# Peptides against a protein of PDB entry 7SID: the designs that were tried, part 6

Target 1, 151 residues: chain A of PDB entry 7SID
Amino acid sequence: LHMYLMLLKELPGEEYPLPMEDVLELLKPLSNVCSLYRRDQDVCKTILNHVLHVVKNLGQSNMDSENTRDAQGQFLTVIGAFWHLTKERKYIFSVRMALVNCLKTLLEADPYSKWAILNVMGKDFPVNEVFTQFLADNHHQVRMLAAESIN

## One batch from the design tools (peptide; made by RFdiffusion4, then SolubleMPNN)

Design b1_p8_7_s2 (from b1_p8_7, 4 letters changed)
Fold by OpenDDE base, seed 3:
Structure b1_p8_7_s2 (fold): chain B 151 residues (1-151), chain A 8 residues (1-8)
Amino acid sequence: as target 1 above (151 residues)
Amino acid sequence: SLTPIELA
């Protein structure tokens, strides 16, 4: 786990995007890691903070490539899983803060949710609609983060 | 809870 997290942390930012092939390799074990540590709040927060780099890379890539679509699908599945467990009140505010930051970055790349759609339990949830729900979050810091992100 | 298969 810690080796994997270290690799995620060392990813370049928006100014230096990774090749999509490298992004795909990083995403391959992600679902398993998230599932294994889904009950560990600190690990989940760390994962969500680190995958911000992945979101930024996906937003800058060519959306027409097969690898881009594959990477987007794998990433959205993971985000959808975190969203699902959030709806079931499984995550503390600090994890929700990290999730909101991921959703914010997705909306910056796709403000109308053309491709940023979460599929959870067979149902589609556009990220723009998902994001607005955090404006009514029970924790004041989450509400504040969501509110400042839409402007 | 979610399994790795459900997340895949």
Scores: peptide ipSAE 0.049, ipTM 0.745, DockQ to the pose 0.277
Fold by OpenDDE base, seed 5:
Structure b1_p8_7_s2 (fold): chain B 151 residues (1-151), chain A 8 residues (1-8)
Amino acid sequence: as target 1 above (151 residues)
Amino acid sequence: SLTPIELA
C-alpha cells in the first residue's frame, strides 16, 4: 500500500487519455489505500489531485464496455467515501477543494447525473445534488470554486 | 472494492 501511494504521487500529468485497462488497474488498490490513509489530510489531498486525471479519462470514455462500468463503479465508491467523511467534517478545505474539482469533472461529463451517483450508507446521492451543497461550504475558497464551476 | 462504510 505504501509503495502504491508513492507511485501514485509520482504519476505525471497525462496529456493523453489513459487506457481503460490502466485505469482499472490503478483503481483496484485505491480503496484500500484511501482507507488506510483516510486520516492523513495531505495524503488524501494528493490522492484526489492525482485521481482527477482518472476522472477525466472516465468522462471521455464510452460507458458501454464492462471495464468502463467496473472502473466507474470503483471510482464512485471512493468518491462516495470521501464525500461521506466530508459530511462528517473530517476534511480540511484543501481536501474539499480537490473533491470539488473531481465532482466538477464528473458533472462536465454527466450534467444530469445519469450515472454519476454516489451510494453512501445504502442511499443514492446524485453528484449534481452533492455538488450544490458546496455552494454553502464554510470556507470561502470552496464556495468560490463551486460557484465558478457552474459557469 | 471497499464500501464507503468500510472507508469511513
Scores: peptide ipSAE 0.049, ipTM 0.753, DockQ to the pose 0.378
Fold by OpenDDE base, seed 2:
Structure b1_p8_7_s2 (fold): chain B 151 residues (1-151), chain A 8 residues (1-8)
Amino acid sequence: as target 1 above (151 residues)
Amino acid sequence: SLTPIELA
């Protein structure tokens, strides 16, 4: 886990995008890692904070590329899983804060949720609609973050 | 909770 987290932490920012092939390799084990540590709030928060760089990389990539679509799908699957567990009230506010930041970054790249759509249990949830629900989050800091991220 | 299969 720690080695994997270190790799995620080393992801370059928006100004220095990681090659898509490298992104794909990092995303392959991500779902398994998230599932294994889904009950560890600190690990989940750390993962969500680190995958922010993945979102930034995807946002700069050619959406018509097969590799981009593949990476996008794998990433959205993971985010969808965190969203699903959030709806089931499995995560504390700090994890939800990290998730909101991921959603915010997605909306910056795709404000109309053309491709930023979460598929959870066979149903599609546009990120803009998902994001709006955090305006009614039970924790004031989550609501504040969501509200401040709109504009 | 979701299993790896549910996440893939």
Scores: peptide ipSAE 0.049, ipTM 0.745, DockQ to the pose 0.281
Fold by OpenDDE base, seed 4:
Structure b1_p8_7_s2 (fold): chain B 151 residues (1-151), chain A 8 residues (1-8)
Amino acid sequence: as target 1 above (151 residues)
Amino acid sequence: SLTPIELA
């Protein structure tokens, strides 16, 4: 786990995106890691903080390629899972803060949620609609983070 | 405990 998390942390930012094939290779084990540690708040927070780099990479990618769509799908599956458990009130505010940052970055890349759509239990949830729900989060810091990202 | 979930 530590080695994988370190690798995620060392991903280049939006300024120097990875080739899409490299992004795909990094995303392949991510779902398994998330599933295994879904009950660990600290690990989940760390994962969400690190995958911000993945979102930045996807934002600068050509959306016309099959590999880009595949990468987007794999990433959104992971985010959707965290969203699902968030709706069940299983995550502390710090994990939700990290999730909001991921959603914010997605909206910056796709303001109209053309491809940023979470599929949870067979139902689609556009990220822009998901994001607005955090404006009513029970924790004031989460609400503030969501609110300041609107303008 | 958290709801069991297996990611794709």
Scores: peptide ipSAE 0.048, ipTM 0.736, DockQ to the pose 0.209

Design b1_p8_7_s3 (from b1_p8_7, 6 letters changed)
Fold by OpenDDE base, seed 4:
Structure b1_p8_7_s3 (fold): chain B 151 residues (1-151), chain A 8 residues (1-8)
Amino acid sequence: as target 1 above (151 residues)
Amino acid sequence: DLTEILLS
């Protein structure tokens, strides 16, 4: 786990995007890791913080590429799962903070949610619509973070 | 279950 998390942390940012093939390889184990540690708040927070680099890489890629769509899909599946579990009140505020940051980064890459759409249980949820829900989060820090993203 | 969600 920690080696994988370190790999995520060391990913190049938006300025130096990875080849999409490398992104795909990185994303392959992500869903399994998230599933395995879904009940560990600290691990989930760490994962969400580290996958911000993935979003940055995706934003610099050719959106018309098949590999790009594949990478986007794999990433969004994980984000959608975290969001779903958040709605089920499974995550503390610090995890939700990290999730909001992911959603914020997605909106920066795709302001109109052309591809940033969460598919959860067969239903589509555009990230820009999902994001607004955190403006009404029960925790003041989450609301503040969401509100700051609007400004 | 997260696995179920991810596989859906």
Scores: peptide ipSAE 0.064, ipTM 0.773, DockQ to the pose 0.221
Fold by OpenDDE base, seed 3:
Structure b1_p8_7_s3 (fold): chain B 151 residues (1-151), chain A 8 residues (1-8)
Amino acid sequence: as target 1 above (151 residues)
Amino acid sequence: DLTEILLS
């Protein structure tokens, strides 16, 4: 886990996007890692914070290939799962903060949710609609973080 | 459960 998280942390930012092939390799173990540590709040927060690099790389991609769609799909599946568990009140505010940051980054890349759509239990949820729900979060810091994206 | 969501 720690080695995997370190790899995610050291990824280049949006100024130096990774090849899509490298993004796919990083995403392969992600779902399994998230599933294994889904009940550990600290690990979930760390994972969400580190995958921001992946989100930024996906947003900087100028390709519309099968690999791009595959990478987007794998990532959105994980984000959708975290969002679903958040709605079930499974995560503390610090994890929700990290999730909001991921959603903000997705909206920066896809403001109208053309591809950023969460599919949860067979139902589609555009990220722009999902994001507005955090404006009414029970924790003031989560609301503030969500609100700054509107301005 | 996250596992069930990811497997669907």
Scores: peptide ipSAE 0.066, ipTM 0.780, DockQ to the pose 0.226
Fold by OpenDDE base, seed 5:
Structure b1_p8_7_s3 (fold): chain B 151 residues (1-151), chain A 8 residues (1-8)
Amino acid sequence: as target 1 above (151 residues)
Amino acid sequence: DLTEILLS
């Protein structure tokens, strides 16, 4: 786990996007890691903070490539799972803060949710609609983060 | 999918 998290942390930022092939390789073990540690708030927070690099890479990539679509699908599956568990009140505010940051980055790349759509239990949820729900979050810091993100 | 795994 720690080795994998270190790799995520050391990824180049938005200024130096990774080749999509490398993004795909990084995403392969992600679902398994998230599944194993879904009950660990600190690990989930760390994962969400580190995958911001992946979100930024996806936003800067060619959306028409097969590899990009594959990466988008794998990533959105993970985000959708975290969002679903958030609605079930499984995560503390610090994890929700990290999730909002991921959603914010997705909206910056796709403000009209043309590709940023969460599929959860066979239903589609556009990220722009999902994001507005955090404006009414129970924790004031989450509400404030969501509010400043739409300015 | 991952959602089903996470909810199991």
Scores: peptide ipSAE 0.067, ipTM 0.787, DockQ to the pose 0.535
Fold by OpenDDE base, seed 1:
Structure b1_p8_7_s3 (fold): chain B 151 residues (1-151), chain A 8 residues (1-8)
Amino acid sequence: as target 1 above (151 residues)
Amino acid sequence: DLTEILLS
Protein backbone atom coordinates (compact mmCIF):
# COMPACT_ATOMS: atom_id res chain seq x y z
CA LEU B 1 0.00 0.00 0.00
CA HIS B 2 2.62 2.53 1.02
CA MET B 3 4.65 1.99 -2.12
CA TYR B 4 1.55 2.43 -4.21
CA LEU B 5 0.62 5.61 -2.37
CA MET B 6 4.13 6.90 -2.87
CA LEU B 7 3.82 6.38 -6.61
CA LEU B 8 0.56 8.30 -6.64
CA LYS B 9 2.09 11.12 -4.61
CA GLU B 10 5.07 11.43 -6.91
CA LEU B 11 2.96 11.89 -10.02
CA PRO B 12 3.73 15.14 -11.84
CA GLY B 13 1.12 17.86 -11.92
CA GLU B 14 -0.91 19.27 -14.75
CA GLU B 15 2.11 21.10 -16.14
CA TYR B 16 3.93 17.82 -16.70
CA PRO B 17 1.36 15.18 -17.64
CA LEU B 18 2.22 11.50 -17.75
CA PRO B 19 1.58 9.30 -20.76
CA MET B 20 -1.89 7.85 -20.55
CA GLU B 21 -0.44 4.35 -20.58
CA ASP B 22 1.32 5.10 -17.30
CA VAL B 23 -1.86 6.54 -15.83
CA LEU B 24 -3.73 3.38 -16.74
CA GLU B 25 -1.15 1.21 -15.04
CA LEU B 26 -1.47 3.23 -11.87
CA LEU B 27 -5.26 3.04 -11.96
CA LYS B 28 -5.43 -0.74 -12.30
CA PRO B 29 -4.93 -1.55 -8.62
CA LEU B 30 -6.77 1.52 -7.35
CA SER B 31 -10.22 -0.05 -7.08
CA ASN B 32 -8.90 -2.97 -5.09
CA VAL B 33 -6.88 -0.74 -2.79
CA CYS B 34 -9.87 1.49 -2.12
CA SER B 35 -12.07 -1.52 -1.45
CA LEU B 36 -9.65 -3.06 1.01
CA TYR B 37 -9.21 0.16 2.99
CA ARG B 38 -12.69 1.63 2.62
CA ARG B 39 -13.21 1.58 6.39
CA ASP B 40 -9.91 3.32 7.16
CA GLN B 41 -10.61 7.05 7.14
CA ASP B 42 -6.96 8.07 7.11
CA VAL B 43 -6.05 5.80 4.21
CA CYS B 44 -9.07 6.94 2.22
CA LYS B 45 -8.13 10.57 2.78
CA THR B 46 -4.59 9.87 1.64
CA ILE B 47 -5.75 8.04 -1.47
CA LEU B 48 -8.13 10.81 -2.46
CA ASN B 49 -5.47 13.45 -1.93
CA HIS B 50 -2.97 11.59 -4.08
CA VAL B 51 -5.31 10.79 -6.96
CA LEU B 52 -5.71 14.52 -7.59
CA HIS B 53 -2.68 14.14 -9.84
CA VAL B 54 -4.55 11.55 -11.89
CA VAL B 55 -7.44 13.93 -12.44
CA LYS B 56 -5.05 16.65 -13.56
CA ASN B 57 -3.43 14.27 -16.02
CA LEU B 58 -6.80 13.24 -17.40
CA GLY B 59 -7.68 16.86 -18.01
CA GLN B 60 -4.63 17.30 -20.24
CA SER B 61 -5.37 14.28 -22.42
CA ASN B 62 -7.23 13.89 -25.68
CA MET B 63 -10.78 13.02 -24.71
CA ASP B 64 -11.23 11.08 -27.95
CA SER B 65 -8.47 8.62 -27.11
CA GLU B 66 -9.48 5.10 -26.20
CA ASN B 67 -6.94 5.05 -23.40
CA THR B 68 -8.26 8.34 -22.07
CA ARG B 69 -11.80 7.00 -21.96
CA ASP B 70 -10.58 3.88 -20.22
CA ALA B 71 -8.69 5.89 -17.63
CA GLN B 72 -11.66 8.17 -17.08
CA GLY B 73 -13.90 5.18 -16.54
CA GLN B 74 -11.57 3.56 -14.05
CA PHE B 75 -11.18 6.75 -12.07
CA LEU B 76 -14.85 7.72 -12.11
CA THR B 77 -15.80 4.29 -10.81
CA VAL B 78 -13.70 4.88 -7.72
CA ILE B 79 -14.90 8.44 -7.19
CA GLY B 80 -18.48 7.29 -7.59
CA ALA B 81 -17.99 4.66 -4.94
CA PHE B 82 -16.52 7.17 -2.49
CA TRP B 83 -19.38 9.55 -3.17
CA HIS B 84 -21.94 6.82 -2.61
CA LEU B 85 -20.41 5.86 0.71
CA THR B 86 -20.32 9.55 1.63
CA LYS B 87 -24.06 9.72 1.06
CA GLU B 88 -24.35 6.79 3.42
CA ARG B 89 -22.43 8.82 6.03
CA LYS B 90 -19.49 6.44 6.02
CA TYR B 91 -16.77 9.11 5.94
CA ILE B 92 -15.71 11.88 8.30
CA PHE B 93 -15.34 15.47 7.13
CA SER B 94 -11.64 15.20 6.30
CA VAL B 95 -12.33 12.45 3.79
CA ARG B 96 -15.20 14.44 2.34
CA MET B 97 -12.87 17.42 2.00
CA ALA B 98 -10.51 15.31 -0.08
CA LEU B 99 -13.39 14.05 -2.20
CA VAL B 100 -14.60 17.60 -2.84
CA ASN B 101 -11.12 18.50 -4.03
CA CYS B 102 -11.26 15.63 -6.50
CA LEU B 103 -14.67 16.74 -7.72
CA LYS B 104 -13.45 20.32 -7.97
CA THR B 105 -10.55 19.23 -10.15
CA LEU B 106 -12.91 17.22 -12.33
CA LEU B 107 -15.11 20.26 -12.81
CA GLU B 108 -12.11 22.36 -13.75
CA ALA B 109 -11.31 19.85 -16.49
CA ASP B 110 -14.94 19.24 -17.47
CA PRO B 111 -17.15 22.06 -16.18
CA TYR B 112 -20.22 20.83 -18.04
CA SER B 113 -19.82 17.17 -17.03
CA LYS B 114 -19.56 15.91 -20.58
CA TRP B 115 -17.48 12.93 -19.49
CA ALA B 116 -17.34 13.45 -15.72
CA ILE B 117 -20.39 11.36 -14.89
CA LEU B 118 -20.53 9.04 -11.91
CA ASN B 119 -22.32 5.76 -12.46
CA VAL B 120 -23.45 4.36 -9.13
CA MET B 121 -25.68 1.31 -8.88
CA GLY B 122 -26.69 1.66 -12.50
CA LYS B 123 -27.61 5.34 -12.27
CA ASP B 124 -25.76 8.28 -13.79
CA PHE B 125 -24.87 11.33 -11.73
CA PRO B 126 -23.13 14.26 -13.44
CA VAL B 127 -20.32 15.60 -11.28
CA ASN B 128 -21.64 19.15 -11.44
CA GLU B 129 -24.88 17.97 -9.86
CA VAL B 130 -23.05 15.83 -7.33
CA PHE B 131 -20.80 18.73 -6.38
CA THR B 132 -23.65 21.09 -5.50
CA GLN B 133 -24.79 18.66 -2.81
CA PHE B 134 -21.67 19.44 -0.80
CA LEU B 135 -22.87 23.03 -0.43
CA ALA B 136 -25.27 21.58 2.11
CA ASP B 137 -22.75 19.33 3.87
CA ASN B 138 -23.11 19.03 7.64
CA HIS B 139 -19.56 20.23 8.25
CA HIS B 140 -18.83 23.93 7.75
CA GLN B 141 -15.37 23.39 6.28
CA VAL B 142 -16.78 21.10 3.60
CA ARG B 143 -19.43 23.68 2.74
CA MET B 144 -16.81 26.39 2.57
CA LEU B 145 -14.56 24.37 0.29
CA ALA B 146 -17.46 23.58 -2.01
CA ALA B 147 -18.56 27.21 -2.06
CA GLU B 148 -15.09 28.36 -3.12
CA SER B 149 -15.41 26.30 -6.29
CA ILE B 150 -18.81 27.56 -7.39
CA ASN B 151 -17.88 31.17 -8.15
CA ASP A 1 -19.89 -1.68 0.61
CA LEU A 2 -17.31 -0.22 -1.76
CA THR A 3 -16.70 -3.56 -3.43
CA GLU A 4 -20.35 -3.89 -4.33
CA ILE A 5 -20.39 -0.41 -5.81
CA LEU A 6 -17.23 -1.01 -7.81
CA LEU A 7 -18.64 -4.24 -9.21
CA SER A 8 -22.05 -2.81 -10.05
Scores: peptide ipSAE 0.062, ipTM 0.766, DockQ to the pose 0.222

Design b1_p8_7_s4 (from b1_p8_7, 5 letters changed)
Fold by OpenDDE base, seed 2:
Structure b1_p8_7_s4 (fold): chain B 151 residues (1-151), chain A 8 residues (1-8)
Amino acid sequence: as target 1 above (151 residues)
Amino acid sequence: DLTPIELA
């Protein structure tokens, strides 16, 4: 886990994007890692914080390439899972804060949710609609973060 | 109980 997290942490931001092929390789084990540690709030928060770099990379890539779509799909699957468990009230506010940051970054790259769509339990949820729900989060810090992010 | 993350 720690080695993998280190790799995620070292991902460059939007100013220095990784080749999409490298992003894909890093994303391959992500779902498994998240599933194994889904009950560990601290690990989940850390993962979500680190994958912010992935979102930034995806936003700077060629949206029409097959590799980009593949990477987007793998990433959105993970984000969708975290959101789903959030809706089931499985995560504390600090994890939700990290998730909101991911969603914020997605909206910056795709304000109209053209590709940023979460598929959960067979249903599609545009990120802009998902994000709006955090304006009504039970924790004031989450609401504040969401409210600040829309401006 | 937490649902496992769906794999691609």
Scores: peptide ipSAE 0.037, ipTM 0.699, DockQ to the pose 0.258
Fold by OpenDDE base, seed 4:
Structure b1_p8_7_s4 (fold): chain B 151 residues (1-151), chain A 8 residues (1-8)
Amino acid sequence: as target 1 above (151 residues)
Amino acid sequence: DLTPIELA
C-alpha cells in the first residue's frame, strides 16, 4: 500500500504530465486499493490527496484519445465510489474535504462536465451538480471550501 | 458493510 501511495504522490503535475499509458498503469490497481481500505479514513484521505495529480494529468491530455477516455473512466469510477460512500455518511469531514478538492480540480479541467460525470449504481451524476451538494455539507469547513471554490 | 468500489 505505502509503496503504491508513494508512486501516486510522486506523479508529475500538469506542468509535466505523464504519458497516458503510464497513467493507465497507475490507475489499474487503484480501485482495488480503495476497496480494500475504504473503511480507513486516513488511507482514503491520503489517496484522494494524491490522485489530485492524476486529475491534473488528465486535464493536459487529448480528450479525443481512447486512452484518455479510458483513464478518465477509471478515475471517475473511484471518485464515484467515494462520492457514494460520502452520501452514506461513511466519511469524516477531512475525507470529504479531500474529495471536494478532487472535484474542484475536475471542474477546473472540465468546467461544463463534458466528461467529468460520476456513474454510481448505474446513474450518471455530472461533477458540477455533485459539487453543489457540498455547499450544504454538515461540516462548516466543507461548506466553506466548496463556497470558496465557486467564488 | 460498506459498498465495494467497482473494479476499474
Scores: peptide ipSAE 0.038, ipTM 0.699, DockQ to the pose 0.290
Fold by OpenDDE base, seed 5:
Structure b1_p8_7_s4 (fold): chain B 151 residues (1-151), chain A 8 residues (1-8)
Amino acid sequence: as target 1 above (151 residues)
Amino acid sequence: DLTPIELA
């Protein structure tokens, strides 16, 4: 798990889409890693910053592919977990900033939240409805980022 | 999938 985090931190940003097979392999251990390090703000911020590239790749992919749907589901599960802990005020503003960037990318690909839906504790939360809540975030930089994202 | 597990 520590080796995975080190690998994730060392991955540079890609200017070209990642193969979907690579996305799936990266997402498989991600949920477990997030669970183990959920209280580490720096690790969570780093994870969210790196998975931003994964989100962009998913948005550019053909959703008719079974592998794409599988990757989408695994990714949304992780984002839902971060959203859940954010609602419980467990994350500082810098982590919430990184989460908003992920949500922004999802909205760019799916403005009406047809597939971008977070399932948390058995309940569905459309990303567009989740996103609007950050317009009222306690931190001014988070509010500003959210406002800029919808303009 | 993400369970409340933390390192001691």
Scores: peptide ipSAE 0.030, ipTM 0.675, DockQ to the pose 0.302
Fold by OpenDDE base, seed 3:
Structure b1_p8_7_s4 (fold): chain B 151 residues (1-151), chain A 8 residues (1-8)
Amino acid sequence: as target 1 above (151 residues)
Amino acid sequence: DLTPIELA
């Protein structure tokens, strides 16, 4: 786990995007890692913070390529799972804040949720609609983080 | 219980 997290942390940011082929390789084990540690709040927070680099890379890629669509799908599956568990009130505020940061970055790349759509339990949830719900989060810091993105 | 992450 720690080696994988270190690799995610060292990913180049928006100023130096990764080839989509490299992004796909990094995403392959992500679902398994998240599933294994889904009950560990600290690990989930760390994962969500580190995958911000992946979101930034996805936003700068060729949106028409098969590899881009594949990477987007794999990433959105993970985000959707975290969203689902958040709706079930399974995560503390610090994890929710990390998730909001991911959603904010997705909205910067796709403001109208053309591709940023979460599929949870067979239903589609556009990220822009999902994000709005965090404006009413029970924790003040989560509400403030969500609010600063639209103001 | 927590739902497992869907695997590709």
Scores: peptide ipSAE 0.038, ipTM 0.699, DockQ to the pose 0.266

Design b1_p8_8_s1 (from b1_p8_8, 4 letters changed)
Fold by OpenDDE base, seed 1:
Formats: C-alpha cells, sequence, structure tokens
Structure b1_p8_8_s1 (fold): chain B 151 residues (1-151), chain A 8 residues (1-8)
C-alpha cells in the first residue's frame, strides 16, 4: 500500500502528463486497494488526495482514445463507490473533503460532465450534479469547500 | 463502524 500511494503521490503534474497507457496501469490496482481499505478513514483520505494527479492526467488526454475511455471508466467507478459510501454516511468530513477535491478536479477537466459520469447501482450521475449535493453537507468545511469551487 | 459491503 505504501509504495503504491507513494507512486501516486509522485506522479508528474499537468505540465508533464503521463501517457494514458501508464495511467491505465496505475489504475489497475486502485479498485482493489480502495476496496480493501474502505473502512480505514485515513487511508481513504490519503488515496483520494493522491489520485488527484490521475484526474489531471485524464482531463488532458484525447477523449477519442480507447485507453482514455478505459482509464476514465475505471477511475469513475472508484469515485462512484466513494460517493455512494458518503451518501450512506460512512465517511468522516475529512474523507468527504478529499472527495470534493476530486470532484472539483473532474469538473475542471469536464465542466459539463460529458464523460465525468458516475455509475452507481446501475444509475448514471453526472459529476456536476453530484458535486452540488455537497453544498448541503452536514459539515461546514465541506459546504464551504464545495461553495468555493462553484464560483 | 458498520460499512456497506460495497465492492470497488
Amino acid sequence: as target 1 above (151 residues)
Amino acid sequence: MDFTDLAF
């Protein structure tokens, strides 16, 4: 876990995007890691914070690439799961803060949710609609973070 | 803590 998280943390920024093939390889273990540690709030927060670099890479790629679509799909599945568990009130505010940051980054890359759509329990939820729900979060800091991102 | 049995 530690090595994987360090790898995610050390990903290059927007100025030097990784090839989508490499991004896809990085995403392969992500779902399993998230599933294994879904009950650990600190690990979940750390994961969400580190995958921000992945979101940035996904947003800068050619949308017509098959690898891009695959990478987006795998990533959105994970984000969808975190969102679902958030709705089930399974995560503390710090994890929700990290999730909001991920959603914010997705909206920066895809403001109209053309590809940023969460599929949860067989239903599609555009990220722009999902994001607005955090404006009514029970925790003040989460609401503030969400509000700051809309303007 | 009770967490939903959700597979990622």
Scores: peptide ipSAE 0.032, ipTM 0.661, DockQ to the pose 0.148
Fold by OpenDDE base, seed 4:
Structure b1_p8_8_s1 (fold): chain B 151 residues (1-151), chain A 8 residues (1-8)
Amino acid sequence: as target 1 above (151 residues)
Amino acid sequence: MDFTDLAF
């Protein structure tokens, strides 16, 4: 786990985007890791914080490539699962804060939710619509973070 | 492990 999280953290920024092939390889174990540690709040928070780099890489990629679509799909599946568990009240506010940051980053990469669509239980949810739900979060800091992102 | 297990 620690090695994998380190790899996610050390992903190159916007200046040197990784080839989509490499992004796909990094995403392959992500779903399994998330599933295994879904009940560990600290690990979930850490994962969500580190995958922000993945979003930045996905936003700069060629949208027409099959690899890009596959990478986006795999990533969005993970985000969708975290969102679903959030709705089930499985995560504390700090994890929800991290998720809001992920959604914010997705909106920065795809403001009109052309590809940033969460498929949860067979239903499609554009990230822009999902994001607005956090404006009504029970925790003040989560609401504030969501509100600050609109401005 | 199926990722669908994360949802449950």
Scores: peptide ipSAE 0.033, ipTM 0.689, DockQ to the pose 0.405
Fold by OpenDDE base, seed 2:
Structure b1_p8_8_s1 (fold): chain B 151 residues (1-151), chain A 8 residues (1-8)
Amino acid sequence: as target 1 above (151 residues)
Amino acid sequence: MDFTDLAF
C-alpha cells in the first residue's frame, strides 16, 4: 500500500503528463487497493487525494484514444464506487472532502460531463449533477468546499 | 474482489 501511495503521490502534474499507457498501468491495482482498504477512512482519504494527479492526466489526453477511454472508465468506476458508499453514509466528512476535490478536478477537465459520467448500479450519473449534491451535505465544511468550487 | 462489487 505505502509503495503504491508513494507512486501516486509522485506522479507528475500538468506540465509533464504521463503517457496514457503508464496511466493505465497505475490504474490497474487501484480498484483492488480501494477494495482492501474501503473501511479505513484515512487510507481512503489519502487515496482520493493522491489520484488527483491521475485526473489531471486524464483530462489532458486525446479523448478519441482507446487507451484514454479505458483509463477514464477504470478511474470513473472507482470514483463511482466511492460516491455510492458516500450515499450509503459509509464515509466521514474528511473522505467526502477528498471526493469533492476529485469531482471538482473532473469538472475542470470536463465541465459539461461529456466523458465524466459515473456508472453506478447500471445507471449513469453525470459528474456535474453528482457534484451539486454535495451542496446539501450534512457537514458544513463539505458544503463550503462544494460551494467554493462552483465559482 | 472488485471495488464496485463491494460497494453494491
Scores: peptide ipSAE 0.034, ipTM 0.700, DockQ to the pose 0.605
Fold by OpenDDE base, seed 3:
Structure b1_p8_8_s1 (fold): chain B 151 residues (1-151), chain A 8 residues (1-8)
Amino acid sequence: as target 1 above (151 residues)
Amino acid sequence: MDFTDLAF
């Protein structure tokens, strides 16, 4: 876990995006890692904070269409799972704040939710619509973060 | 539904 999280953390920024093939390889174990540690709030928070770099890479590269779609799909599945568990009140506010930051970064990459669509329980939810739900979060800091991100 | 069911 520690080594994997370090790899996610050390991903290059927007100035030097990774090839989509490399992004895809990094995403392969992500769902399993998230599943194993889904009950550990600190680990979930850390994962969500580190995958912000992945979102940035997803928005910068359009060289390999098939790999891009696959990478987007794998990432959105994970975000969808976190969102679903958030709706079930499984996560504390600090994890929800990290999720809001992920959603914000997705909207920066795809403002009109052309590809940023969460499929949860067989239903499609555009990220722009999902994001607005956090404006009504029970915790004031989550609401504030969501409100600041819309402007 | 748990995380594993959603992730796979």
Scores: peptide ipSAE 0.034, ipTM 0.698, DockQ to the pose 0.353

Design b1_p8_8_s2 (from b1_p8_8, 4 letters changed)
Fold by OpenDDE base, seed 2:
Structure b1_p8_8_s2 (fold): chain B 151 residues (1-151), chain A 8 residues (1-8)
Amino acid sequence: as target 1 above (151 residues)
Amino acid sequence: MDFTDLAK
């Protein structure tokens, strides 16, 4: 886990996007790692904070390529799972804040949720609609973060 | 691993 997290942390930012092939390689173990540590709040927060780099890379990529769509799908599956578990009240506010930051970054890249759509339990949820739900979060810091992000 | 497995 530590090694993987370090790798995610060292990802280049938006100014230096990674080749999509590298993004795909990084995403391959992500779902398994998230699943394994889904009950560890601190690990989940850390993962969500680090995958912000992946979101930024996806936003800079050619959305028409097969690799881009594949990467988007893999990433959105993970985000969708975190959101689903959030709806089931499995995560504390700090994890939810990290998730909001991910959603914010997705909206910056795709304001109209053309590709940023979470598929949860067989249903599609556009990220822009998902994001607005955090405006009603039970924790004031989460609400504030969400509110600031829409401006 | 798909969403279902992750959510379990």
Scores: peptide ipSAE 0.040, ipTM 0.710, DockQ to the pose 0.336
Fold by OpenDDE base, seed 4:
Structure b1_p8_8_s2 (fold): chain B 151 residues (1-151), chain A 8 residues (1-8)
Amino acid sequence: as target 1 above (151 residues)
Amino acid sequence: MDFTDLAK
């Protein structure tokens, strides 16, 4: 796990996007890792913090590529799952804060949610709509982070 | 639906 997390952390940002093939290889185990550690708040927080690099990388890719769509799909599936479990009150505020940062980064890459759409249980939820829900989060730090992201 | 179902 820790080695995998290190790889996620070392992903270059938007200045130098990785080849999409490399991104795909890195994303392949992500859903399984997240699923395995879904009940570990600290691990989930760490994962969410590190996948920020993936979002930044995806934003610089050609969206018409099949590989790009595949990578987006794999990533959004994970984010959607975290959001779903958040709605089920499974995560503490620190994990939710990390999720907000991911959503913020998604909005920066896709302000109009053209591709940043969470599909949960067959229903589509644009990230811009999902994000607004955190403005009313029960924890003040989450609300503050969400509000600052709007500024 | 749990995380496993969503993640796969």
Scores: peptide ipSAE 0.040, ipTM 0.713, DockQ to the pose 0.334
Fold by OpenDDE base, seed 3:
Formats: structure tokens, sequence, C-alpha cells
Structure b1_p8_8_s2 (fold): chain B 151 residues (1-151), chain A 8 residues (1-8)
């Protein structure tokens, strides 16, 4: 886990985007890692903070390639799962803060949710629609973080 | 639920 997290942390970001093939290699084990540690709040927060770089890379890539679509699908599946568990009240506010940051970054890359759509249990949820739900979060810091992205 | 299950 720690080795994998270190690799995610050292991603260049949007200023120096990685080739999409490298992004795919990093995303391959992500869903399994998240599943294994889904009950560990600290690990989940760390994962969400580190995958911000993946979101930034996706926003700077060619959206017409098969590899891009594959990477988007794998990433959105993970974000969708975190959101689903958030709806089930499985995560504390610090994890929700990290998730909101991921959603904010997705909206910066895709403001109208053309490709940023979460498929959860066979149903589609555009990220812009999902994001507005955090404006009514029970924790004041989560609401504030969500609100600042709209202004 | 499992993240891997959602990916299927």
Amino acid sequence: as target 1 above (151 residues)
Amino acid sequence: MDFTDLAK
C-alpha cells in the first residue's frame, strides 16, 4: 500500500501531464486497493488526496483515445464507489472533504459533466449534480469547501 | 459493497 501511495503522490500533475498509458498502469490496482481499505478512514483520505493528480492528468489528455476512455472509466468507478459509501454515511468529514476536492477538480476539467458521469449500481449520476449535494452536507467545513467552488 | 463489484 505505502509503495503504491508513494507512486500516486509523485505524479507531476496538470503542469506536466503523464502519458495516458502511464495513468492506466497506475489506475489498474486502484479499485482493489480502495476495496481492501474502504473501512480505514485515514487510508481513504490519503488515497483521495493523492488521486487528485490523476484527475488533473485526465483533464489534460486527448479525450478521443481508447486509453483515455478506459482511464476515465476506471477512475470514475472508484469515485462513484466513494460517493456511494458517503451516501451510506460510511465516511467521516475529512474523507468527504477529500472527495469534494476530487469532484471540484473533475468539474474544472469538465464543467458540464460531458464525460464526468458516475455510474453507480447501473444508474448514471453527472458529477455536477452529485457535487451540489455536498452543499447540504452535515459538516460545516464540507459545506464551505463545496460552496467556494461555485463562487 | 466492494469497489471491484461496482467496476463489473
Scores: peptide ipSAE 0.041, ipTM 0.706, DockQ to the pose 0.413
Fold by OpenDDE base, seed 1:
Structure b1_p8_8_s2 (fold): chain B 151 residues (1-151), chain A 8 residues (1-8)
Amino acid sequence: as target 1 above (151 residues)
Amino acid sequence: MDFTDLAK
């Protein structure tokens, strides 16, 4: 886990995007790692903070490539799962803060949720719609972070 | 919930 997290942390951001093939390789174990540590708040927070680099990379890629679509799909699956568990009140505010940052980054890349759509339990949820729900989060810091992204 | 289940 530590080595994997370090790899995610060291990923270049939007200014220096990685080849999509490399992004795909990094995303392959992500779902399993998240699932294994889904009950660990600190690990989840760390994962969400680190995958911000992946989101930034995805936003700089050509949406017409098969690899880009594949990477987007894998990433969105993970984000969707975190959101779903958030709805089930499984995460403390600090994890939700990290999730909001991920959603914010997605909206920066895709403000109209053309591709940023979470599929959870067979239903589609556009990220812009999902993001709006955090404006009513129970924790004031989460609400504030969400509000800053809208204005 | 299992993340792998959501990936299906």
Scores: peptide ipSAE 0.040, ipTM 0.704, DockQ to the pose 0.429

